# Designs tried in a protein design run: peptides against a protein of PDB entry 3PUK. Part 156

Target 1, 227 residues: chain A of PDB entry 3PUK
Amino acid sequence: ERGLKSVVWRKIKTAVFDDCRKEGEWKIMLLDEFTTKLLSSCCKMTDLLEEGITVIENIYKNREPVRQMKALYFISPTPKSVDCFLRDFGSKSEKKYKAAYIYFTDFCPDSLFNKIKASCSKSIRRCKEINISFIPQESQVYTLDVPDAFYYCYSPDPSNASRKEVVMEAMAEQIVTVCATLDENPGVRYKSKPLDNASKLAQLVEKKLEDYYKIDEKGLIKGKTQS

## One batch from the design tools (peptide; made by RFdiffusion4, then SolubleMPNN)

Design b2_p19_8_s1 (from b2_p19_8, 8 letters changed)
Fold by OpenDDE base, seed 2:
Structure b2_p19_8_s1 (fold): chain B 227 residues (1-227), chain A 19 residues (1-19)
Amino acid sequence: as target 1 above (227 residues)
Amino acid sequence: MKKTPLLKESAEKRAELYS
């Protein structure tokens, strides 16, 4: 049995660090709020040093240019993080870094992708979605990063119904990334409560799992696994 | 509805970026 933290780290190492590794090359790594928490949960600074990361920077902060170094952006596909990236590379005369490797933690919407493409595609050496949108806590425990999830899911106010649906979608998507990371296609199980939150979430997860495993690297449809 | 990331779609997106 493998701990979730080690699985997540191995996934990041394979999908990010191994993907952009170049012998003798150091990179500056740019993190946002989520990826800071993610890496803090599953690795140490020494681990990152071993992967060729010399400095970790907060993408939201003002940073001095290091134009001779390439930057590894490990960020969420959000307007805020993307805008910060664009500020680093949008200006042709004042690029912060030599080039960029971008690894999104989740699906990058076409609107954001097109914005990147239009502005600084020539500065990008890699752009991938690695699909890790959860924080590992324990060997089999994880937390989701969905703001105000509890509030909206359990709100009795009908005006929050639309937001509740958005939150449920986000949660389901993140759960699917857990399953993908663990290479599992589980049967979803839940405990019923007066509210249909668990049932709704289960349905969303099942649907997204089905869609996800229609296409994989091996061209296989995975059967149901234990969960 | 927010789409679940698919490997094929991701690959196509990358191809578009580098075209």
Scores: peptide ipSAE 0.034, ipTM 0.625, DockQ to the pose 0.068
Fold by OpenDDE base, seed 5:
Structure b2_p19_8_s1 (fold): chain B 227 residues (1-227), chain A 19 residues (1-19)
Amino acid sequence: as target 1 above (227 residues)
Amino acid sequence: MKKTPLLKESAEKRAELYS
């Protein structure tokens, strides 16, 4: 019915903008490479203005302090993005913004979380993981942000077997985020030949979907949907 | 909003930052 882009936007609006909204308050929004692509794929600047965002800044760039404004960090839980955030708030003398709202697109590892906690917890008004780790392309098309996925998945080098498993796991997790966003529990279909990568990925997705719906916030077991 | 088990657990753990 609705395109994936609109569904993604609606989820971001609910999980991020509605969560940190204060009437009459404008925020600076900090984006990384992934979230820049994500928002560009599903919204316009006018949409962000309506959500109280006055300006968008690249988290990787050097930026002038705007100490009277709060900042909304919509970023990936990566060392690079987290380090950039820490540079903004890690020192009181270098505090670039009044406070921070942090929304991670995926699970933030404890190592990164602990770095944040140790350095600037008092500056953080929100810190949530919203589980959107894909880019909507078309109504039923999306791309995954898994670096070197092609290289490892199709590498004939047996030394890459462990990295292949990590990549497959990451891909499966991101596919589950799509399903969660769409409220879908699809029957997984795949092309198994010539390699078994697709079948392995399908198995991982199915397993993660089962775990997701069995142990979700509602405690509901959802049957298979068509997709 | 639905969360994976890992994200749910993580969200609960991380609430200490602002609760």
Scores: peptide ipSAE 0.037, ipTM 0.648, DockQ to the pose 0.083
Fold by OpenDDE base, seed 1:
Structure b2_p19_8_s1 (fold): chain B 227 residues (1-227), chain A 19 residues (1-19)
Amino acid sequence: as target 1 above (227 residues)
Amino acid sequence: MKKTPLLKESAEKRAELYS
């Protein structure tokens, strides 16, 4: 029993691998920095082999074409990762792979999505957003991937207040993805002082949890669960 | 699979790329 790790793996298996798997077909999987950490935290290479992945490639690296194989892109919706994908499929005559399955770990901004649609939509078999933007560490421990979070949250410079708010919003969203993955609506516990960061983050999480469960698939309001 | 409101809406709007 791996606790949160097993739950995360199960979600990835159903949302990504089961969605695009074809019996007897092997795919090349492309990962970025975040998804490399994510998969490393909850599975082994042998697990990926069982899911039809023959090799893993770093999307940021220059890669030789394998035109007879389809590619599974499990990536974050960032300009860097999307640009790398576009280099693989942007040229109609020089595509690196046979086709692409794209699974984003979070909401893909319209600007990036429109760039993809405009340049290489016909090469794409799937393009989905899955709600996993956290890293499971232990059975009940996880970490968030928000760049410069520590810097902005603890900055004494008042000019960083707006950036701090953006960072906290991103952190809160990632915490909600954990709750969604676990199907939980927990009470939030935090330590306060000397800064109010924990309290602000808790309020954001609670609000987002409320919004999430108000419009769940069954139209039900999920009550508070054990945290 | 449950999605946040934004992700659900995005998925629906982008259904043409699911096949």
Scores: peptide ipSAE 0.023, ipTM 0.550, DockQ to the pose 0.071
Fold by OpenDDE base, seed 3:
Structure b2_p19_8_s1 (fold): chain B 227 residues (1-227), chain A 19 residues (1-19)
Amino acid sequence: as target 1 above (227 residues)
Amino acid sequence: MKKTPLLKESAEKRAELYS
């Protein structure tokens, strides 16, 4: 089956698990709210066991130290998730695990990255940004994780205009991550009526796709694919 | 502004972390 779920799982396997795999080594994996939903949508616990994950822990919860085990953090680049990570490694006496591998689901702001670097750099063995900020629902369907997107996009209140732009930006970014995951640069199609939200979103997606494919692993510009 | 992560940016961050 070549559904979206399998594509997402394959990307996570190659970008995260294969990247930090060591023969015979088990890791504890820390997840936040988004990555819990993400992994639940595209894999089973047996799949994670095969990838060397012995146990999954919620990063938001208080956890007992397991100082002999390395930890794999698969988390969103949010202040909340980063703060929880910092509590795990912020002091020598409070280190929860032996070392950390960090994989962010999206771009990590410099402010958060610098905060991590300043306090926990010695504990980190890997730190990478992957590009998966959506939840696969079925073979060709996904959902976006943008809080209050419906409210702001359809709000008639002019005071919400600035927030609407932020939401639209976030939605566009997540759509681009889908395209990146599928290795496509599609033509954007939309229904503009009754509101112009679809048109605005399409413009943002087009712009971000262009920016994304300007730089690839081969340093080439990827042309548009049929969609 | 959030940006789609570019390979170059990710590589730069990694370099800074291990530097």
Scores: peptide ipSAE 0.037, ipTM 0.631, DockQ to the pose 0.078

Design b2_p19_8_s2 (from b2_p19_8, 11 letters changed)
Fold by OpenDDE base, seed 3:
Structure b2_p19_8_s2 (fold): chain B 227 residues (1-227), chain A 19 residues (1-19)
Amino acid sequence: as target 1 above (227 residues)
Amino acid sequence: MKKTPGLQKAAEARAQLYS
């Protein structure tokens, strides 16, 4: 009934909640700006309660320790979110929670990963990347979360060319996560005018789709879908 | 589910964390 929202929720349930579930155990869940929007778009608090989450907290806020409870971090792999996590477990002070389960919405860069490993590896019970970097709106509608995308894509200033490319890469990555979530390898369609932004983005998406679907689980090349 | 190249790299790194 909820289309893409239902699919996204089911993916999160499987990849995150089912992965760390223990019978009778409740966890505190820590969210950042993106994952707050993500969960708000596809579930209710009652759904989270059913998955063993007693309370959700903002990772950016100062929080009182709850040392007897384990924490589920569902966060984006950004320096800001990772630094907040490290403050919970890597500081001179006692750790805020009993242990941590970390689920990143995308690939965590080596620099951030190494920082985590060096600081608080003993506190981490699980660390996994999932592939959801978009916000579902309707059955066939989603939004991207790329800071300053509009500004750089439509900037007439040549000095912004490098940033424009970075933004388009990020957008393409998020679009591919949608395709992965839906298990689709679509032909990309776009409106090219007045600017070439859509064309460039389409090329990036197609390239990333090729990489993602180059070999399936059985070693076969996945053909294009009709979506 | 099939992983992207980036996610595959991350998975391998995480495996090292727990080994």
Scores: peptide ipSAE 0.031, ipTM 0.553, DockQ to the pose 0.071
Fold by OpenDDE base, seed 2:
Structure b2_p19_8_s2 (fold): chain B 227 residues (1-227), chain A 19 residues (1-19)
Amino acid sequence: as target 1 above (227 residues)
Amino acid sequence: MKKTPGLQKAAEARAQLYS
C-alpha cells in the first residue's frame, strides 16, 4: 500500500516500535488525544499487539501502577501530556511503570524538556521526537491538529491577527512533517479566497520546506517533487 | 532526512540527557 496511512504507519513502526523493541518484552502504551486519533487512523489493535503493546492507556486518566512493565509514551509535546507523564514518574516512590520510552510527535520545547530532565531523567530509556503532527485520512489527504485554527484564521477581528499567525505557523510546521514523512518536496498549490490565508500558509510551507531540504543526509539538495 | 533546526536541537539536548 502506498497510501498516506501506510506511510505514516511505517514511520511510526520504524521510529517508535522498532526503536524500543526488545524481544519477548511487552509494553504499556500511553496515548494522548492526538496520538489516539493518529494511531486509530493508520493501524488496528492487532498491529499494536504485533509491535509488543499489550494494552493502551489514556495518559490523561488516573491509572493503576504496573510497576513491572515498561511504558511507551507516544504523546504530543504539550504541557498537559508532559504533566501527566511527570505525575507517573515524578515521584521516586510512586512510579507507575518500570521505565519510560518517550516519543514525541513533534519538537518538545526546551521548557518542557527541562522539566522532564529535572524530575525523572533516570526513568527514561528513550526520548525522541518523531515529527508526525497530522492525521492521515485518504491516500493523499491529511488533517492538521491545530486547536481553534478555523476560528482564528477566519476571524474578522483584527485583534486575532497575532493568533492567526501562530496558527498559520503551526499548520505550516505540520504540513512540513507530512512532506518529511513522504520524503516529498512538493510544489505548493492553493485556492485563493477572499482572505489570503491559503497564500500565506503556502508561503510559510515553502519557506519551511526550503529550510528542511536545504541539505539532505548525503549533502545534496533535494529538488522539487510532484505537487 | 535532515531534521528541522528545532528537532536537531532537541536531538542534541536528548543526547546530553543520556551522557
Scores: peptide ipSAE 0.032, ipTM 0.564, DockQ to the pose 0.082
Fold by OpenDDE base, seed 4:
Structure b2_p19_8_s2 (fold): chain B 227 residues (1-227), chain A 19 residues (1-19)
Amino acid sequence: as target 1 above (227 residues)
Amino acid sequence: MKKTPGLQKAAEARAQLYS
């Protein structure tokens, strides 16, 4: 029993692999830093083989073309990852793979999406946002991939206030993805500390949960669940 | 530039988010 890991894997299997799977077809999968950690946390290479992945490549690395194979990009919607993808498909002469399936771990900003659309839309067979922005650790435990979160959240320096807000926003967003993955709309609770970080984060989560369920793919507003 | 089926679906999904 892997708990949250199993849930995450099941979500990825359904949202990504089942979505693009073709019988007898093998794909190369491109991962970035986050998705490498994500998959490492919830599956084995044998699992990926069963899903039709023959090779995993780091999107940041220079790679030799495998033009006869389609590529599955499971990446975060960041400029770095998107730029790497664009290098793979930005020009006809430089196409690394036969075609691309793109699955973003979160909402891809319009600016990045438009760049993709403008540059290499013809190469893309599928583009989907699957809303998983956390790393499962235990049955009900996850970690957030927010750089410098601890530093900024607990920084006594007022000059870091703006960055602290950015970090809080990112953390809240990732927590919402956990809720989405678990199909939960929890009542948010927090423990008060000398710093109001928990309260602020809770407020952000509540707000984002409201927004999420207003615009979820089901078009349904889920009532509060026990938490 | 015409959207591929994949991008079309993504565009539709996005449109729903803005509604």
Scores: peptide ipSAE 0.029, ipTM 0.561, DockQ to the pose 0.050
Fold by OpenDDE base, seed 1:
Structure b2_p19_8_s2 (fold): chain B 227 residues (1-227), chain A 19 residues (1-19)
Amino acid sequence: as target 1 above (227 residues)
Amino acid sequence: MKKTPGLQKAAEARAQLYS
């Protein structure tokens, strides 16, 4: 069995730290709420030090400029996190750091990306999405980060039906990112409950997995795994 | 590792930052 935490860490190390590494260079890393939880779940501060991170800062907090150092932003593609980044690099006179490396945990919407491009492009050395939107809790257990998921999924109010569907889609997307991270195309199992939430989610996951694994890198269809 | 359609689109868009 694979340890999910180690797999996630390996992915972050490869996709983020190895991508922006410069020998002998230290960076300040900016995290938001989600990425703070993510990193805390799969690494220690000593691990980050080994990857050239001198200090971690919360992107939401006011921070003093450290203009001689480059900043590594590992953040979710949300308006709040992006706005904080924009304030750090919105003008030459207001730049808090020497330059920025941006790694989003998921797809950054065009609206947010265009704002970044228009305002801060000259300050950005890297801008990537790494597709990690889940948190590993145990070796084979993970949690999802979908706001208000519990409320909408278990709401008896029929007016919340549309919101429930949106939440289900978001959860399904995150589950697929877990499968992608593990390079798996599993059969989906779920517990029976009074509500059909688990069944609906399973169907969405299966559909999205099919779409994701239609064609692999060699032009072949990936079969189901036994996970 | 394969990218989702959204991530592919984003990656292409980001590449324009460095062109």
Scores: peptide ipSAE 0.030, ipTM 0.543, DockQ to the pose 0.069

Design b2_p19_8_s3 (from b2_p19_8, 9 letters changed)
Fold by OpenDDE base, seed 1:
Structure b2_p19_8_s3 (fold): chain B 227 residues (1-227), chain A 19 residues (1-19)
Amino acid sequence: as target 1 above (227 residues)
Amino acid sequence: MKKTEYLQKAAEARAELYS
């Protein structure tokens, strides 16, 4: 049993591949830095072939058009990745691919979403957000993808305090996506001394879990799970 | 509404705009 890796793969298979799969149809898949790491952590190329992916391309690189094939964009909702997508479909006469299916790994900001709508809407067959913003390492181990997290969290410079807060917020959100993927509302354990980073992060995670599992209109409550 | 349901509805709404 692969544990967390199998859960992540199952979620991606259901939310992405099953959603856009057509029997007998092959797609080109475009990945960015994060989704390359994500898929590498939970599947092999043979698995992707079975899901109808013929080749994988790096969205950041210049690519030759394959106008007869549809493209599956599995990317993070960042300006860099979105800009690369826009370059692929910005020209109505010189599109890289036949059409696009877009799956974002997180919430896409309205600014980026509106930018896509304004320029490429006719080329898009799907545009969905999934909630997977972590990398499974082992059956019970995962890592986060937050740039410069180590630098800011351990910076002794008080001028970095605001950026540290932003980084910790991002880390907390990604941890919550793990809990969502596992359908867990866990207790949070941490090692505290000498820095209070772990305590602060734990508080952020607990607050965000509370918000994430807030009661619905029916009054349903998800209690704490063992972790 | 749970956040997960909110995100799902948002994702579906976005998908419908491009269907």
Scores: peptide ipSAE 0.018, ipTM 0.481, DockQ to the pose 0.073
Fold by OpenDDE base, seed 5:
Structure b2_p19_8_s3 (fold): chain B 227 residues (1-227), chain A 19 residues (1-19)
Amino acid sequence: as target 1 above (227 residues)
Amino acid sequence: MKKTEYLQKAAEARAELYS
């Protein structure tokens, strides 16, 4: 009934803003490249103000400390974004904010968790993975954020085979986040010609969907839905 | 690595952040 943008916003509101909301408290929100695009696609600044966000900042930029305010990090689980977070809390002298709430758009690797744990665990009030790794465009349209996906998927160079697999895995994971957000377990359709890329991606998506819904966010096993 | 296994590891890693 509602478009994908509104569904995504509702998911973010529930998983992020409602999760860390405190009455009368304002937060600074730190975004990376992906989450900037994500939020800009599904909300307005007025919406963020209503959720207790006073300002949004780019995590990649140098920022002045605001030590009396807590920070909400809505970021992708990448080394770049995590490293920027760590610079904000890596030492007591460099601590830019009062505390941190971290919400990752996808599953965070153990290596990155360990880096966070080793450096600034005491500054973290919340660390959660919310599983939204796509950009809503229209009610039934979304885009994936996988660098060089086109290049590797359609590269005739056999030396790129390994990177092609990595890209397809990343794409499949992001598609699963769409399905999870929409609470769907669809049958996957694809056009197999002229290349088998779509077929391979479909197989990956189906496999990951099966794995996800064995232990999804609701702890339910979901049957197939109509896509 | 299956998603289920990854979820378990992620949960464990998150738990360790606060231990």
Scores: peptide ipSAE 0.022, ipTM 0.435, DockQ to the pose 0.089; fails the geometry check
Fold by OpenDDE base, seed 4:
Structure b2_p19_8_s3 (fold): chain B 227 residues (1-227), chain A 19 residues (1-19)
Amino acid sequence: as target 1 above (227 residues)
Amino acid sequence: MKKTEYLQKAAEARAELYS
């Protein structure tokens, strides 16, 4: 049985590194907070070197230009990360790198996409969404990256209801990415007591799984699996 | 067509144009 870390790494290798690999070409890789954690959880720097990454840079930092090298942006589709990318390649600023390969860990909202399209399209050689929005901890354990999830999910304050829904949506999306990564469409099991959070999340996950596999990258519909 | 596919096609078209 394959560990989740190895599965995640293999997916990243296939979806990202193999996708943009060019013989003899080295790239600078830009990471954000999430992808830093993600890669740290499933690979070593030596692994990245083997994949043609010469240097890893933090996308949030003001970096020196390396104009002769292409940049691999492995980032989350967040305003913060996208804004940093835009500063690197935006029409109003001198581009920091030769070109960009962008791989989003999840679905990129239209608002962010439109910003990229409007200002940086000429610099982009590749843009993909690879749907990995979780951190593998162990063979069968992962962590979701949803800010304040615990607080909002278990808050008794009704004023947090809207935020709770947002959090649950985000959690559901990330769980779906786990399923997608593992190529599974599980029947969701949960314990609903004492709160209905698990039930609500389960419903969201099931709905999103259905949507995902109905309109997945290959257009395939998978039946439910056991997990 | 997905957004990413759009960007990819655009990138490929540009690459072809200037190759």
Scores: peptide ipSAE 0.014, ipTM 0.406, DockQ to the pose 0.034; fails the geometry check
Fold by OpenDDE base, seed 3:
Structure b2_p19_8_s3 (fold): chain B 227 residues (1-227), chain A 19 residues (1-19)
Amino acid sequence: as target 1 above (227 residues)
Amino acid sequence: MKKTEYLQKAAEARAELYS
């Protein structure tokens, strides 16, 4: 398969599963709302079994300890998901699993990272960040995961202007992760609307792409690709 | 360096704290 779903799966396989794989070892995988959707969009349970995952659990739900097994946390870097993780390992009496491998779908703020370090660093074997903040729908189609994006983008209420900017920024960041995943620096095309949301988003994406593909240590810059 | 390379290095550095 050559579609976006296959590309996303290969990236997850390489960045997450291959990174923590040990021959003959099974892990429990903890997912949050976003990563549940993400994996559901690009793989099957049989694929996860092949990667050494025996059980998938929802990080938000109460779970019984399985102290003899290691846990793979594939989660978003949000306070909610991090707090759920901390409840699993933050107390010696509450330790639910043997150890933890943490893979964040995006940059984890230092505040959250430091909170993890302070509480349960001894239980963590890996803590890495990857850049996948979108859901592949088709071979060339994806959706974004930005709460209330539709509401704020189309709200006529001036009091929502600041929130709209935050939403637009988040959307642009996720689009850039798509480009990064595909290793492309595309020209952005859009259809203008009366509210000019598409134009605003396009400008943000262009700016972030420029920032992402800065001149490297060799003095080289990645040119725009045709797309 | 590219942002992706920077993030990879940062992720690896963080991982080393727990290895």
Scores: peptide ipSAE 0.018, ipTM 0.495, DockQ to the pose 0.058

